# Designs tried in a protein design run: peptides against a protein of PDB entry 1Y0J. Part 43

Target 1, 39 residues: chain A of PDB entry 1Y0J
Amino acid sequence: EARECVNCGATATPLWRRDRTGHYLCNACGLYHKMNGQN

## One batch from the design tools (peptide; made by RFdiffusion4, then SolubleMPNN)

Design b2_p21_3_s2 (from b2_p21_3, 8 letters changed)
Fold by OpenDDE base, seed 1:
Structure b2_p21_3_s2 (fold): chain B 39 residues (1-39), chain A 21 residues (1-21)
Amino acid sequence: as target 1 above (39 residues)
Amino acid sequence: SERERIRAEYERRLAERRAAR
């Protein structure tokens, strides 16, 4: 029910991000994806 | 470096996911 990062499943993060298709990522996974251009 | 910090945090999050399963 709670929002979770589509990559790591985390439900808590200091900042929610989104990937290119609009799916939610935690801050850590979002930054990693942006750095590497991967999902 | 910033790149290394980002990578490390990403890896920690994945490890946490594995531990939760």
Scores: peptide ipSAE 0.602, ipTM 0.865, DockQ to the pose 0.064
Fold by OpenDDE base, seed 3:
Structure b2_p21_3_s2 (fold): chain B 39 residues (1-39), chain A 21 residues (1-21)
Amino acid sequence: as target 1 above (39 residues)
Amino acid sequence: SERERIRAEYERRLAERRAAR
């Protein structure tokens, strides 16, 4: 199975990020999450 | 601003998911 962003479901991103509990986020969702504190 | 660019890209990603359904 392919890795997916837990927020948007994207399977491709220039940079995989992780939230504080280890869930994978695409770059865009990860930056947004950091900015706002949640998905 | 950087904040606005980040928000816009986030919203584009959500829109892409909806379009893929």
Scores: peptide ipSAE 0.610, ipTM 0.866, DockQ to the pose 0.063
Fold by OpenDDE base, seed 5:
Formats: C-alpha cells, sequence, structure tokens
Structure b2_p21_3_s2 (fold): chain B 39 residues (1-39), chain A 21 residues (1-21)
C-alpha cells in the first residue's frame, strides 16, 4: 500500500517529513507540527 | 505570513481527509 501521512492520511506530497518518533508526515503536516514544537 | 500559509495548508489536508472518510 501507499505511504500515508500519519496525521492527515495524504499519500502524495512534495516532501516527506518525519516527526520526532519517526512517523511519516506530509510536508504540510510536518511544517505545522514543527511550527507548534512537535517536530 | 508563512505561519498563516502553513496553518491553512494543514487545515486543507485535514479537511480532505474528513471528506474522503
Amino acid sequence: as target 1 above (39 residues)
Amino acid sequence: SERERIRAEYERRLAERRAAR
């Protein structure tokens, strides 16, 4: 199956990111988490 | 602002998920 953002379920993104525990986030969710001190 | 753009895109992604499920 396709890789999914653990936050929003997106399967397509310009850039895959990871949270501090190593889970995949899409670019948008990763940037948001980082903005809020979660990434 | 960058903050606003980031937040808006995040919210759009969540909305897309909710619409799909």
Scores: peptide ipSAE 0.611, ipTM 0.868, DockQ to the pose 0.065
Fold by OpenDDE base, seed 4:
Structure b2_p21_3_s2 (fold): chain B 39 residues (1-39), chain A 21 residues (1-21)
Amino acid sequence: as target 1 above (39 residues)
Amino acid sequence: SERERIRAEYERRLAERRAAR
């Protein structure tokens, strides 16, 4: 099993992030969520 | 802008997922 971004399902990213609930996001999705006040 | 770059990369990731289905 491999880690997946909970938003886009990507399994590879330059930097793993986490949302406020602790679920993994790829760098791109994490930055987008942060920009919109979701992380 | 930074905002536009972030949004564009986010949209590319979603598009890649859809294309992989």
Scores: peptide ipSAE 0.600, ipTM 0.863, DockQ to the pose 0.063

Design b2_p21_3_s3 (from b2_p21_3, 11 letters changed)
Fold by OpenDDE base, seed 4:
Structure b2_p21_3_s3 (fold): chain B 39 residues (1-39), chain A 21 residues (1-21)
Amino acid sequence: as target 1 above (39 residues)
Amino acid sequence: SRREEERRRAEERLEALRRAR
């Protein structure tokens, strides 16, 4: 059982983030979502 | 095995999350 980013599929990241609906995102995708409000 | 079933369940949860994006 391993967590992965729901956007890019990465299984490792310096910091796990979550979107507004609770999905796990890697740091990079999480920052992208925060900046743009979407993937 | 139990571990294989747990992995399958985890994968299904992840797939559901991707569909619900």
Scores: peptide ipSAE 0.040, ipTM 0.490, DockQ to the pose 0.110
Fold by OpenDDE base, seed 2:
Structure b2_p21_3_s3 (fold): chain B 39 residues (1-39), chain A 21 residues (1-21)
Amino acid sequence: as target 1 above (39 residues)
Amino acid sequence: SRREEERRRAEERLEALRRAR
């Protein structure tokens, strides 16, 4: 049970982030969601 | 479809990488 980004499925990232609902996102997807609010 | 979702996720990953640079 490895953690994975709920957006792209990545299992490795320099920094795990979380969206407003609490889902885990890789750094890249997290930054995208931060800039655009949601996906 | 699953294929469309996977393609979308891949595209979103690429777009996120571009924006994160």
Scores: peptide ipSAE 0.072, ipTM 0.621, DockQ to the pose 0.058
Fold by OpenDDE base, seed 5:
Structure b2_p21_3_s3 (fold): chain B 39 residues (1-39), chain A 21 residues (1-21)
Amino acid sequence: as target 1 above (39 residues)
Amino acid sequence: SRREEERRRAEERLEALRRAR
């Protein structure tokens, strides 16, 4: 039941982020989506 | 397919890691 990134499935990250719908993203995916205007 | 989706997600992760270094 560990938290996981909704994009890549990673279960560990230096910083958990969230998309506009409240789903958790790892730091890397959060930054990626921020840069590309996603989530 | 599941395999394609998993591959895509992995690639997205790797690309994000490269950009976020």
Scores: peptide ipSAE 0.070, ipTM 0.617, DockQ to the pose 0.056
Fold by OpenDDE base, seed 3:
Structure b2_p21_3_s3 (fold): chain B 39 residues (1-39), chain A 21 residues (1-21)
Amino acid sequence: as target 1 above (39 residues)
Amino acid sequence: SRREEERRRAEERLEALRRAR
């Protein structure tokens, strides 16, 4: 695998997150997405 | 500020993801 955050392109993170449609987000971007009501 | 601009850019990218679903 060569996983990347779909928002910022990061390839490493303390915790991988996913949105409702399965897009992978790093922890930081996932939390931002969550604050915007997406997960 | 730089931080506000970065937050704006991140938000725009997230909105693009939402539109692409």
Scores: peptide ipSAE 0.062, ipTM 0.576, DockQ to the pose 0.057

Design b2_p21_3_s4 (from b2_p21_3, 6 letters changed)
Fold by OpenDDE base, seed 4:
Structure b2_p21_3_s4 (fold): chain B 39 residues (1-39), chain A 21 residues (1-21)
Amino acid sequence: as target 1 above (39 residues)
Amino acid sequence: AERERIRAEYEARLAARRAAA
């Protein structure tokens, strides 16, 4: 069972992040979400 | 520049998702 980003499905990232509800996001998606408040 | 880089990396990830669909 490999971890994957809930937004883009990627299984590899320099840094795993989590959204407000605890779902895993890759670094890129997490930073974008933070910048825009969400998706 | 940082904002644009973040956006570009995000768009690349979405493009990869579409390619894998």
Scores: peptide ipSAE 0.619, ipTM 0.869, DockQ to the pose 0.064
Fold by OpenDDE base, seed 5:
Structure b2_p21_3_s4 (fold): chain B 39 residues (1-39), chain A 21 residues (1-21)
Amino acid sequence: as target 1 above (39 residues)
Amino acid sequence: AERERIRAEYEARLAARRAAA
């Protein structure tokens, strides 16, 4: 299976996260989103 | 420091996306 971050398109990450609506984000994008509320 | 690390990692991911486009 090939999962990808909906923000940056990355397929490799130490930890998959999900946004408020359930979309998958890589760890880096997920942490940034949480820190800023969205983008 | 953590905030800056998070920002840096995020920017690196976006840069990688642009490079792969």
Scores: peptide ipSAE 0.630, ipTM 0.872, DockQ to the pose 0.064
Fold by OpenDDE base, seed 3:
Structure b2_p21_3_s4 (fold): chain B 39 residues (1-39), chain A 21 residues (1-21)
Amino acid sequence: as target 1 above (39 residues)
Amino acid sequence: AERERIRAEYEARLAARRAAA
């Protein structure tokens, strides 16, 4: 593809997540965002 | 433990980003 995490730029992750506005986040960044509300 | 693991993985991703930039 060409997908990358909008936060860290990673192109590989065990699970792709999306924020409330639809941007792709890797699993790690997505979980962190959920835990803290944002970045 | 879960909170700490999540934070550590996040920090590792940011460190990798900086190293690649």
Scores: peptide ipSAE 0.627, ipTM 0.871, DockQ to the pose 0.063
Fold by OpenDDE base, seed 1:
Structure b2_p21_3_s4 (fold): chain B 39 residues (1-39), chain A 21 residues (1-21)
Amino acid sequence: as target 1 above (39 residues)
Amino acid sequence: AERERIRAEYEARLAARRAAA
């Protein structure tokens, strides 16, 4: 099965991250969330 | 510069999502 970023829908990323609830985020979205606390 | 790079990559991802939708 293909993993997908819950924020942008991307299926490819150099590094998968996870939010506080365990949902997968691509690297870009994960870093942005971390920087701002959320989206 | 790191914050700006992160923001830019994020915006690019959202733009890509919109284009794919």
Scores: peptide ipSAE 0.619, ipTM 0.869, DockQ to the pose 0.064

Design b2_p21_4_s1 (from b2_p21_4, 13 letters changed)
Fold by OpenDDE base, seed 2:
Structure b2_p21_4_s1 (fold): chain B 39 residues (1-39), chain A 21 residues (1-21)
Amino acid sequence: as target 1 above (39 residues)
Amino acid sequence: SELERQRRLEELRRRYEEELA
């Protein structure tokens, strides 16, 4: 199955991250959300 | 420094927005 970032839809990233509910985020979105108190 | 922190955040924001585009 093709994984994609739940935030931006990217299908490729240097590092897949997951939010506290288990949703996958690309590295960039994951870090951005983390820095903004999200995830 | 706070300036460096802000720059790091801006870089993250840039990458985030580039992936959103």
Scores: peptide ipSAE 0.040, ipTM 0.485, DockQ to the pose 0.034
Fold by OpenDDE base, seed 3:
Structure b2_p21_4_s1 (fold): chain B 39 residues (1-39), chain A 21 residues (1-21)
Amino acid sequence: as target 1 above (39 residues)
Amino acid sequence: SELERQRRLEELRRRYEEELA
């Protein structure tokens, strides 16, 4: 199965990231998560 | 809220993809 961002559902990204619990995020979502944390 | 956070993340993704286009 194709990987997808757990936040926005994107299936393609220049760089896959992961949050502290191991969930996959696209690059953009991962950057926002890192900068701002959970809200 | 978590809902607002999700909205912001999606907006960031959209802008990022626009930059790549």
Scores: peptide ipSAE 0.052, ipTM 0.549, DockQ to the pose 0.046; fails the geometry check
Fold by OpenDDE base, seed 4:
Structure b2_p21_4_s1 (fold): chain B 39 residues (1-39), chain A 21 residues (1-21)
Amino acid sequence: as target 1 above (39 residues)
Amino acid sequence: SELERQRRLEELRRRYEEELA
């Protein structure tokens, strides 16, 4: 399957990030989680 | 410091919003 952000479902991003358990996040959601202390 | 923390948060918010725009 195509990779997708576990938070918003995006399938494309300038930079893939990963959460603490290894799930993929798009760049925007990764930054959002980081800002809110969730990643 | 709290000031530095706030500056870092503002930078993250800026990057997030720029990508969503």
Scores: peptide ipSAE 0.025, ipTM 0.436, DockQ to the pose 0.028
Fold by OpenDDE base, seed 5:
Structure b2_p21_4_s1 (fold): chain B 39 residues (1-39), chain A 21 residues (1-21)
Amino acid sequence: as target 1 above (39 residues)
Amino acid sequence: SELERQRRLEELRRRYEEELA
């Protein structure tokens, strides 16, 4: 498929994640946002 | 200036990342 990370535009990742609105994030961006959400 | 441009972009990126977080 042609899935893209809504944050960085990556099309490949070891694990797809989602933001609170349901948009796809790559693993890296998902983890980054999770950490930022804890700040 | 380029510095100001970068600041504006960083602010936009921050708001976007906060929205996604």
Scores: peptide ipSAE 0.026, ipTM 0.432, DockQ to the pose 0.109

Design b2_p21_4_s2 (from b2_p21_4, 13 letters changed)
Fold by OpenDDE base, seed 2:
Structure b2_p21_4_s2 (fold): chain B 39 residues (1-39), chain A 21 residues (1-21)
Amino acid sequence: as target 1 above (39 residues)
Amino acid sequence: EEEERRRRLERLREEYERELR
């Protein structure tokens, strides 16, 4: 099976990130959440 | 197999969306 960003659905990214509960986010979505205090 | 994958991702997305609310 393939990993998928829970926010945008991306299946590939230079760096996988995770939210506070462990859900996977692509680098872009993870950084966006981090900047807004949500990751 | 693909159905299980789809359902799993859907559950994860729902859990994620609840975190944002």
Scores: peptide ipSAE 0.358, ipTM 0.782, DockQ to the pose 0.485
Fold by OpenDDE base, seed 3:
Structure b2_p21_4_s2 (fold): chain B 39 residues (1-39), chain A 21 residues (1-21)
Amino acid sequence: as target 1 above (39 residues)
Amino acid sequence: EEEERRRRLERLREEYERELR
């Protein structure tokens, strides 16, 4: 299946990440939320 | 199947938005 970041909608990323509940985030959004204490 | 994929992603986005709220 084609995956997309639940935050920004990106369909491609160097590294797929997941939040605490398992939703997929692109690398950039995953790191962003991690720094904000939301991932 | 493309419509079902779209609806699945929409549900995931809604769940994600709720966890950040």
Scores: peptide ipSAE 0.359, ipTM 0.781, DockQ to the pose 0.476
Fold by OpenDDE base, seed 4:
Structure b2_p21_4_s2 (fold): chain B 39 residues (1-39), chain A 21 residues (1-21)
Amino acid sequence: as target 1 above (39 residues)
Amino acid sequence: EEEERRRRLERLREEYERELR
C-alpha cells in the first residue's frame, strides 16, 4: 500500500505536500490550495 | 488489509472535505 492525495487520489507525485491539518496532497493539488489560501 | 487501507483513506478524505467547507 502507498500514500494517496486526499484530493485527487494520486499515488505518485514529484513532491508530496501537506495541508494545514496534515493531510497529504500531491504537488499539483497542494500548490492549488496554497495559492487559494487553503494550505 | 486492503479494506482497512480503504477505510482509513475514506476517513482522511472526509476530514479533508470538511476542512474545505
Scores: peptide ipSAE 0.359, ipTM 0.781, DockQ to the pose 0.487
Fold by OpenDDE base, seed 5:
Structure b2_p21_4_s2 (fold): chain B 39 residues (1-39), chain A 21 residues (1-21)
Amino acid sequence: as target 1 above (39 residues)
Amino acid sequence: EEEERRRRLERLREEYERELR
């Protein structure tokens, strides 16, 4: 039941991140959201 | 299991998409 990034669907990442509502994002998507405030 | 996983992920994706909009 491996989690996946809710944005890109990745199932593996060096670091799992979470958005403000708790959804999991891969490192890349999480950083992108943090820096740009968008998908 | 796979079906349950798929449904769970789909719900999470839908919730995520809603917060983006």
Scores: peptide ipSAE 0.338, ipTM 0.773, DockQ to the pose 0.498

Design b2_p21_4_s3 (from b2_p21_4, 12 letters changed)
Fold by OpenDDE base, seed 4:
Structure b2_p21_4_s3 (fold): chain B 39 residues (1-39), chain A 21 residues (1-21)
Amino acid sequence: as target 1 above (39 residues)
Amino acid sequence: EEEERRARLERLREEYLRELA
């Protein structure tokens, strides 16, 4: 089983990130979440 | 197995979406 971004569903990314509650996000989605508060 | 995985991901996604609201 592979990890999946909770926002876009991506299963591969240069860097896995996590939101403030621990949900996994791909690099792109994680950056948007962190910088803008949403994806 | 896959159905259980999808269900888990759905719950996680729902929790995530609530954080954005």
Scores: peptide ipSAE 0.434, ipTM 0.801, DockQ to the pose 0.505
Fold by OpenDDE base, seed 2:
Structure b2_p21_4_s3 (fold): chain B 39 residues (1-39), chain A 21 residues (1-21)
Amino acid sequence: as target 1 above (39 residues)
Amino acid sequence: EEEERRARLERLREEYLRELA
């Protein structure tokens, strides 16, 4: 099965990230989450 | 299979959204 960003639903990204509880985020969403604490 | 996948993703999204609340 294909991985999907829990925030935007993207199935492809140059770098998969994870939040503090382990949910997968695409690079873009993960960066916003990390920098601002939210998406 | 697709309905199960969709349900799983929906649960994950709901858990994620609770973290942001």
Scores: peptide ipSAE 0.434, ipTM 0.800, DockQ to the pose 0.522
Fold by OpenDDE base, seed 5:
Structure b2_p21_4_s3 (fold): chain B 39 residues (1-39), chain A 21 residues (1-21)
Amino acid sequence: as target 1 above (39 residues)
Amino acid sequence: EEEERRARLERLREEYLRELA
């Protein structure tokens, strides 16, 4: 099975990111959280 | 298996949402 962004459910992204506990986020969601001090 | 996959993803999402709350 494909990896899925835990936030938006996207299965494709130019860059996979991870939160502090290791959950996968697509690039966009990861950047949003990073800008908010959460990633 | 799709059902098990969905269950895993749901658990991961729940854990993630707790981090944000």
Scores: peptide ipSAE 0.435, ipTM 0.800, DockQ to the pose 0.493
Fold by OpenDDE base, seed 3:
Structure b2_p21_4_s3 (fold): chain B 39 residues (1-39), chain A 21 residues (1-21)
Amino acid sequence: as target 1 above (39 residues)
Amino acid sequence: EEEERRARLERLREEYLRELA
């Protein structure tokens, strides 16, 4: 089963990231979340 | 199974959205 970003649904990314509770985010969404606290 | 996969992803998304609030 393919992993997908919990925010945008992307199934491919150059780097998988995780939020503070461990949910997977694509690189882009993870950076936005980290920098702005928004998806 | 697709139905179980969809349910899992939905639960994860809901948990994530709660963190944004």
Scores: peptide ipSAE 0.439, ipTM 0.799, DockQ to the pose 0.504

Design b2_p21_4_s4 (from b2_p21_4, 16 letters changed)
Fold by OpenDDE base, seed 1:
Structure b2_p21_4_s4 (fold): chain B 39 residues (1-39), chain A 21 residues (1-21)
Amino acid sequence: as target 1 above (39 residues)
Amino acid sequence: AAEERAARLAALREAYQAALA
């Protein structure tokens, strides 16, 4: 039961992030969404 | 089952992508 990024599907990341609605994102996708507001 | 897990995860990703629009 490995966690995966809901955006890119990555199963490994130096830091798991979470968006405002609780979805798990890898570090890269989490930062991208935070900075740009979307995918 | 592995197939069921893969399907659930794929559905979650698709739902997330759709919600971004």
Scores: peptide ipSAE 0.344, ipTM 0.768, DockQ to the pose 0.414
Fold by OpenDDE base, seed 5:
Structure b2_p21_4_s4 (fold): chain B 39 residues (1-39), chain A 21 residues (1-21)
Amino acid sequence: as target 1 above (39 residues)
Amino acid sequence: AAEERAARLAALREAYQAALA
């Protein structure tokens, strides 16, 4: 089964990221989360 | 099942959003 971003639900991304709690985020959402601490 | 997976993922997304609120 496909991985999906816990924020936007995207199933494809050039780079999968993971937050401090281990949740998977697409590249874009991961960057937003990292930079702003928000979705 | 697909419905079960969707439910688990929806709950995960909700928890994620709540943690950021």
Scores: peptide ipSAE 0.352, ipTM 0.773, DockQ to the pose 0.338
Fold by OpenDDE base, seed 3:
Structure b2_p21_4_s4 (fold): chain B 39 residues (1-39), chain A 21 residues (1-21)
Amino acid sequence: as target 1 above (39 residues)
Amino acid sequence: AAEERAARLAALREAYQAALA
């Protein structure tokens, strides 16, 4: 099983993040969401 | 199967995007 970013579909990232609802996000998307609140 | 896995992941991603709208 390979984890996948629910936002961009990335399967590899230096750091896996999770949003408030528990969805897995790659580092980039996680930071982007935190800053902008969306894609 | 690989196809089933891909479909599940795609559905999850689409649902996530929809939830953000």
Scores: peptide ipSAE 0.342, ipTM 0.768, DockQ to the pose 0.366
Fold by OpenDDE base, seed 2:
Structure b2_p21_4_s4 (fold): chain B 39 residues (1-39), chain A 21 residues (1-21)
Amino acid sequence: as target 1 above (39 residues)
Amino acid sequence: AAEERAARLAALREAYQAALA
């Protein structure tokens, strides 16, 4: 079972992240969400 | 099934996008 970013669908990333509600995000999408409050 | 997995992930992605809107 491969993990997938809930925003962009990426299946590979340098670092998996999770938002405050528990969704898995790739590094890039996670950083965008964290820094800007949006993807 | 691969199709079922894809459907689950698509629904999750759509829900995520809707929550951000």
Scores: peptide ipSAE 0.336, ipTM 0.765, DockQ to the pose 0.406

Design b2_p21_5_s1 (from b2_p21_5, 10 letters changed)
Fold by OpenDDE base, seed 4:
Structure b2_p21_5_s1 (fold): chain B 39 residues (1-39), chain A 21 residues (1-21)
Amino acid sequence: as target 1 above (39 residues)
Amino acid sequence: PAPKASEEERKEFNEWLEKQR
């Protein structure tokens, strides 16, 4: 697909995550958000 | 950075996100 992480713009990731509003985050950004509650 | 995560890990994260403001 042509999806991108809404945080860093990455187009490939080991795991696509989604925020509660449906936006896609790469695995790294998603985990960062989980651990720090921030971008 | 983060390595490949499991489907379970993805689900847990999404559930966490749903609880956040």
Scores: peptide ipSAE 0.060, ipTM 0.495, DockQ to the pose 0.046
Fold by OpenDDE base, seed 2:
Structure b2_p21_5_s1 (fold): chain B 39 residues (1-39), chain A 21 residues (1-21)
Amino acid sequence: as target 1 above (39 residues)
Amino acid sequence: PAPKASEEERKEFNEWLEKQR
């Protein structure tokens, strides 16, 4: 597929995450979002 | 998340990722 992290554009990640609005984030960006509540 | 990457940075990062596969 053509999925990519909306923050860094990465197309590969050990785990795809999604924010509360449904955007896809790579694991790293998703964890940052989880820890800080914002992008 | 952290500040969004520029298009250039995104491309470079993905190219780097490909080398890791």
Scores: peptide ipSAE 0.061, ipTM 0.551, DockQ to the pose 0.122; fails the geometry check
Fold by OpenDDE base, seed 5:
Structure b2_p21_5_s1 (fold): chain B 39 residues (1-39), chain A 21 residues (1-21)
Amino acid sequence: as target 1 above (39 residues)
Amino acid sequence: PAPKASEEERKEFNEWLEKQR
């Protein structure tokens, strides 16, 4: 299986994050969402 | 590019996400 960020589609990241429903976000997108409170 | 993060940071972020509506 190939995991991908549900936001940007990236398949590699230093840290996989997960949203409240368990969807995967790459570290960059996860941090972006945390910083801006939105996609 | 995405910076590295600790396991603790990951957990804290996920907990933060769980609190978002």
Scores: peptide ipSAE 0.061, ipTM 0.491, DockQ to the pose 0.046
Fold by OpenDDE base, seed 3:
Structure b2_p21_5_s1 (fold): chain B 39 residues (1-39), chain A 21 residues (1-21)
Amino acid sequence: as target 1 above (39 residues)
Amino acid sequence: PAPKASEEERKEFNEWLEKQR
């Protein structure tokens, strides 16, 4: 697959997360946002 | 940062994201 985290640009992650509008986040950024409210 | 997540966690997180924006 060809995708990248919209936050950090990572192209590989153990889990691709996605917001309601379909933007992809790597697992790390997704978890960070969830826990801290922002990146 | 970046531990492997289960499919269940992925679903829960994405549902959470949908609630936020």
Scores: peptide ipSAE 0.063, ipTM 0.502, DockQ to the pose 0.045

Design b2_p21_5_s2 (from b2_p21_5, 11 letters changed)
Fold by OpenDDE base, seed 3:
Structure b2_p21_5_s2 (fold): chain B 39 residues (1-39), chain A 21 residues (1-21)
Amino acid sequence: as target 1 above (39 residues)
Amino acid sequence: EAPKASEEEREEFKAWMAELK
């Protein structure tokens, strides 16, 4: 499959994450969203 | 919501990933 982080556009990451709306995020961006509320 | 990453940050991340591979 082909997917990309909705925040930074990265197409590869050690761990894919998903936000509460179901969008895919790379590990780094996902951790940011996890540790922060709505921005 | 979190600000979108710049193209520079995106490329830096890709370079980082390449380093790990």
Scores: peptide ipSAE 0.070, ipTM 0.565, DockQ to the pose 0.141; fails the geometry check
Fold by OpenDDE base, seed 5:
Structure b2_p21_5_s2 (fold): chain B 39 residues (1-39), chain A 21 residues (1-21)
Amino acid sequence: as target 1 above (39 residues)
Amino acid sequence: EAPKASEEEREEFKAWMAELK
């Protein structure tokens, strides 16, 4: 797959996550933002 | 190289996060 984490720009992750509208986040950023709600 | 996320996508994500707070 060719995609980028909308937050950090990572192109590889053990688990791609998606926001409510379908934008991709790497696993780490997805968890981070879910927990903190901050950049 | 992987396609870059647009500014719109980044802004939508930020708005989404704000909605969750």
Scores: peptide ipSAE 0.052, ipTM 0.494, DockQ to the pose 0.079
Fold by OpenDDE base, seed 4:
Structure b2_p21_5_s2 (fold): chain B 39 residues (1-39), chain A 21 residues (1-21)
Amino acid sequence: as target 1 above (39 residues)
Amino acid sequence: EAPKASEEEREEFKAWMAELK
């Protein structure tokens, strides 16, 4: 199966990120997480 | 490392995000 963002479910992104606990996030959701924002 | 989070992990993460709002 393809990788997907744990927040929005996106399966494609210019840059895959991971949160502090190891969950995969798309670039957008990862940046929101990093900046204490929401999606 | 897993290719994607399990449904349980996704739900827990979403719940965490919702709590931040």
Scores: peptide ipSAE 0.052, ipTM 0.503, DockQ to the pose 0.129
Fold by OpenDDE base, seed 1:
Structure b2_p21_5_s2 (fold): chain B 39 residues (1-39), chain A 21 residues (1-21)
Amino acid sequence: as target 1 above (39 residues)
Amino acid sequence: EAPKASEEEREEFKAWMAELK
């Protein structure tokens, strides 16, 4: 069970992030959601 | 909101980005 971004499905990222519900996001998606108030 | 990245993670990210360029 490799970790994957719940938004884009990426399995590799230089920095894993987590949303407020605990889901893992790649760095890019994490930043995107943060900017849109969704992380 | 995503948790703030530690300095270590931030440095790893920068290194990763530099490698891609």
Scores: peptide ipSAE 0.063, ipTM 0.499, DockQ to the pose 0.046; fails the geometry check

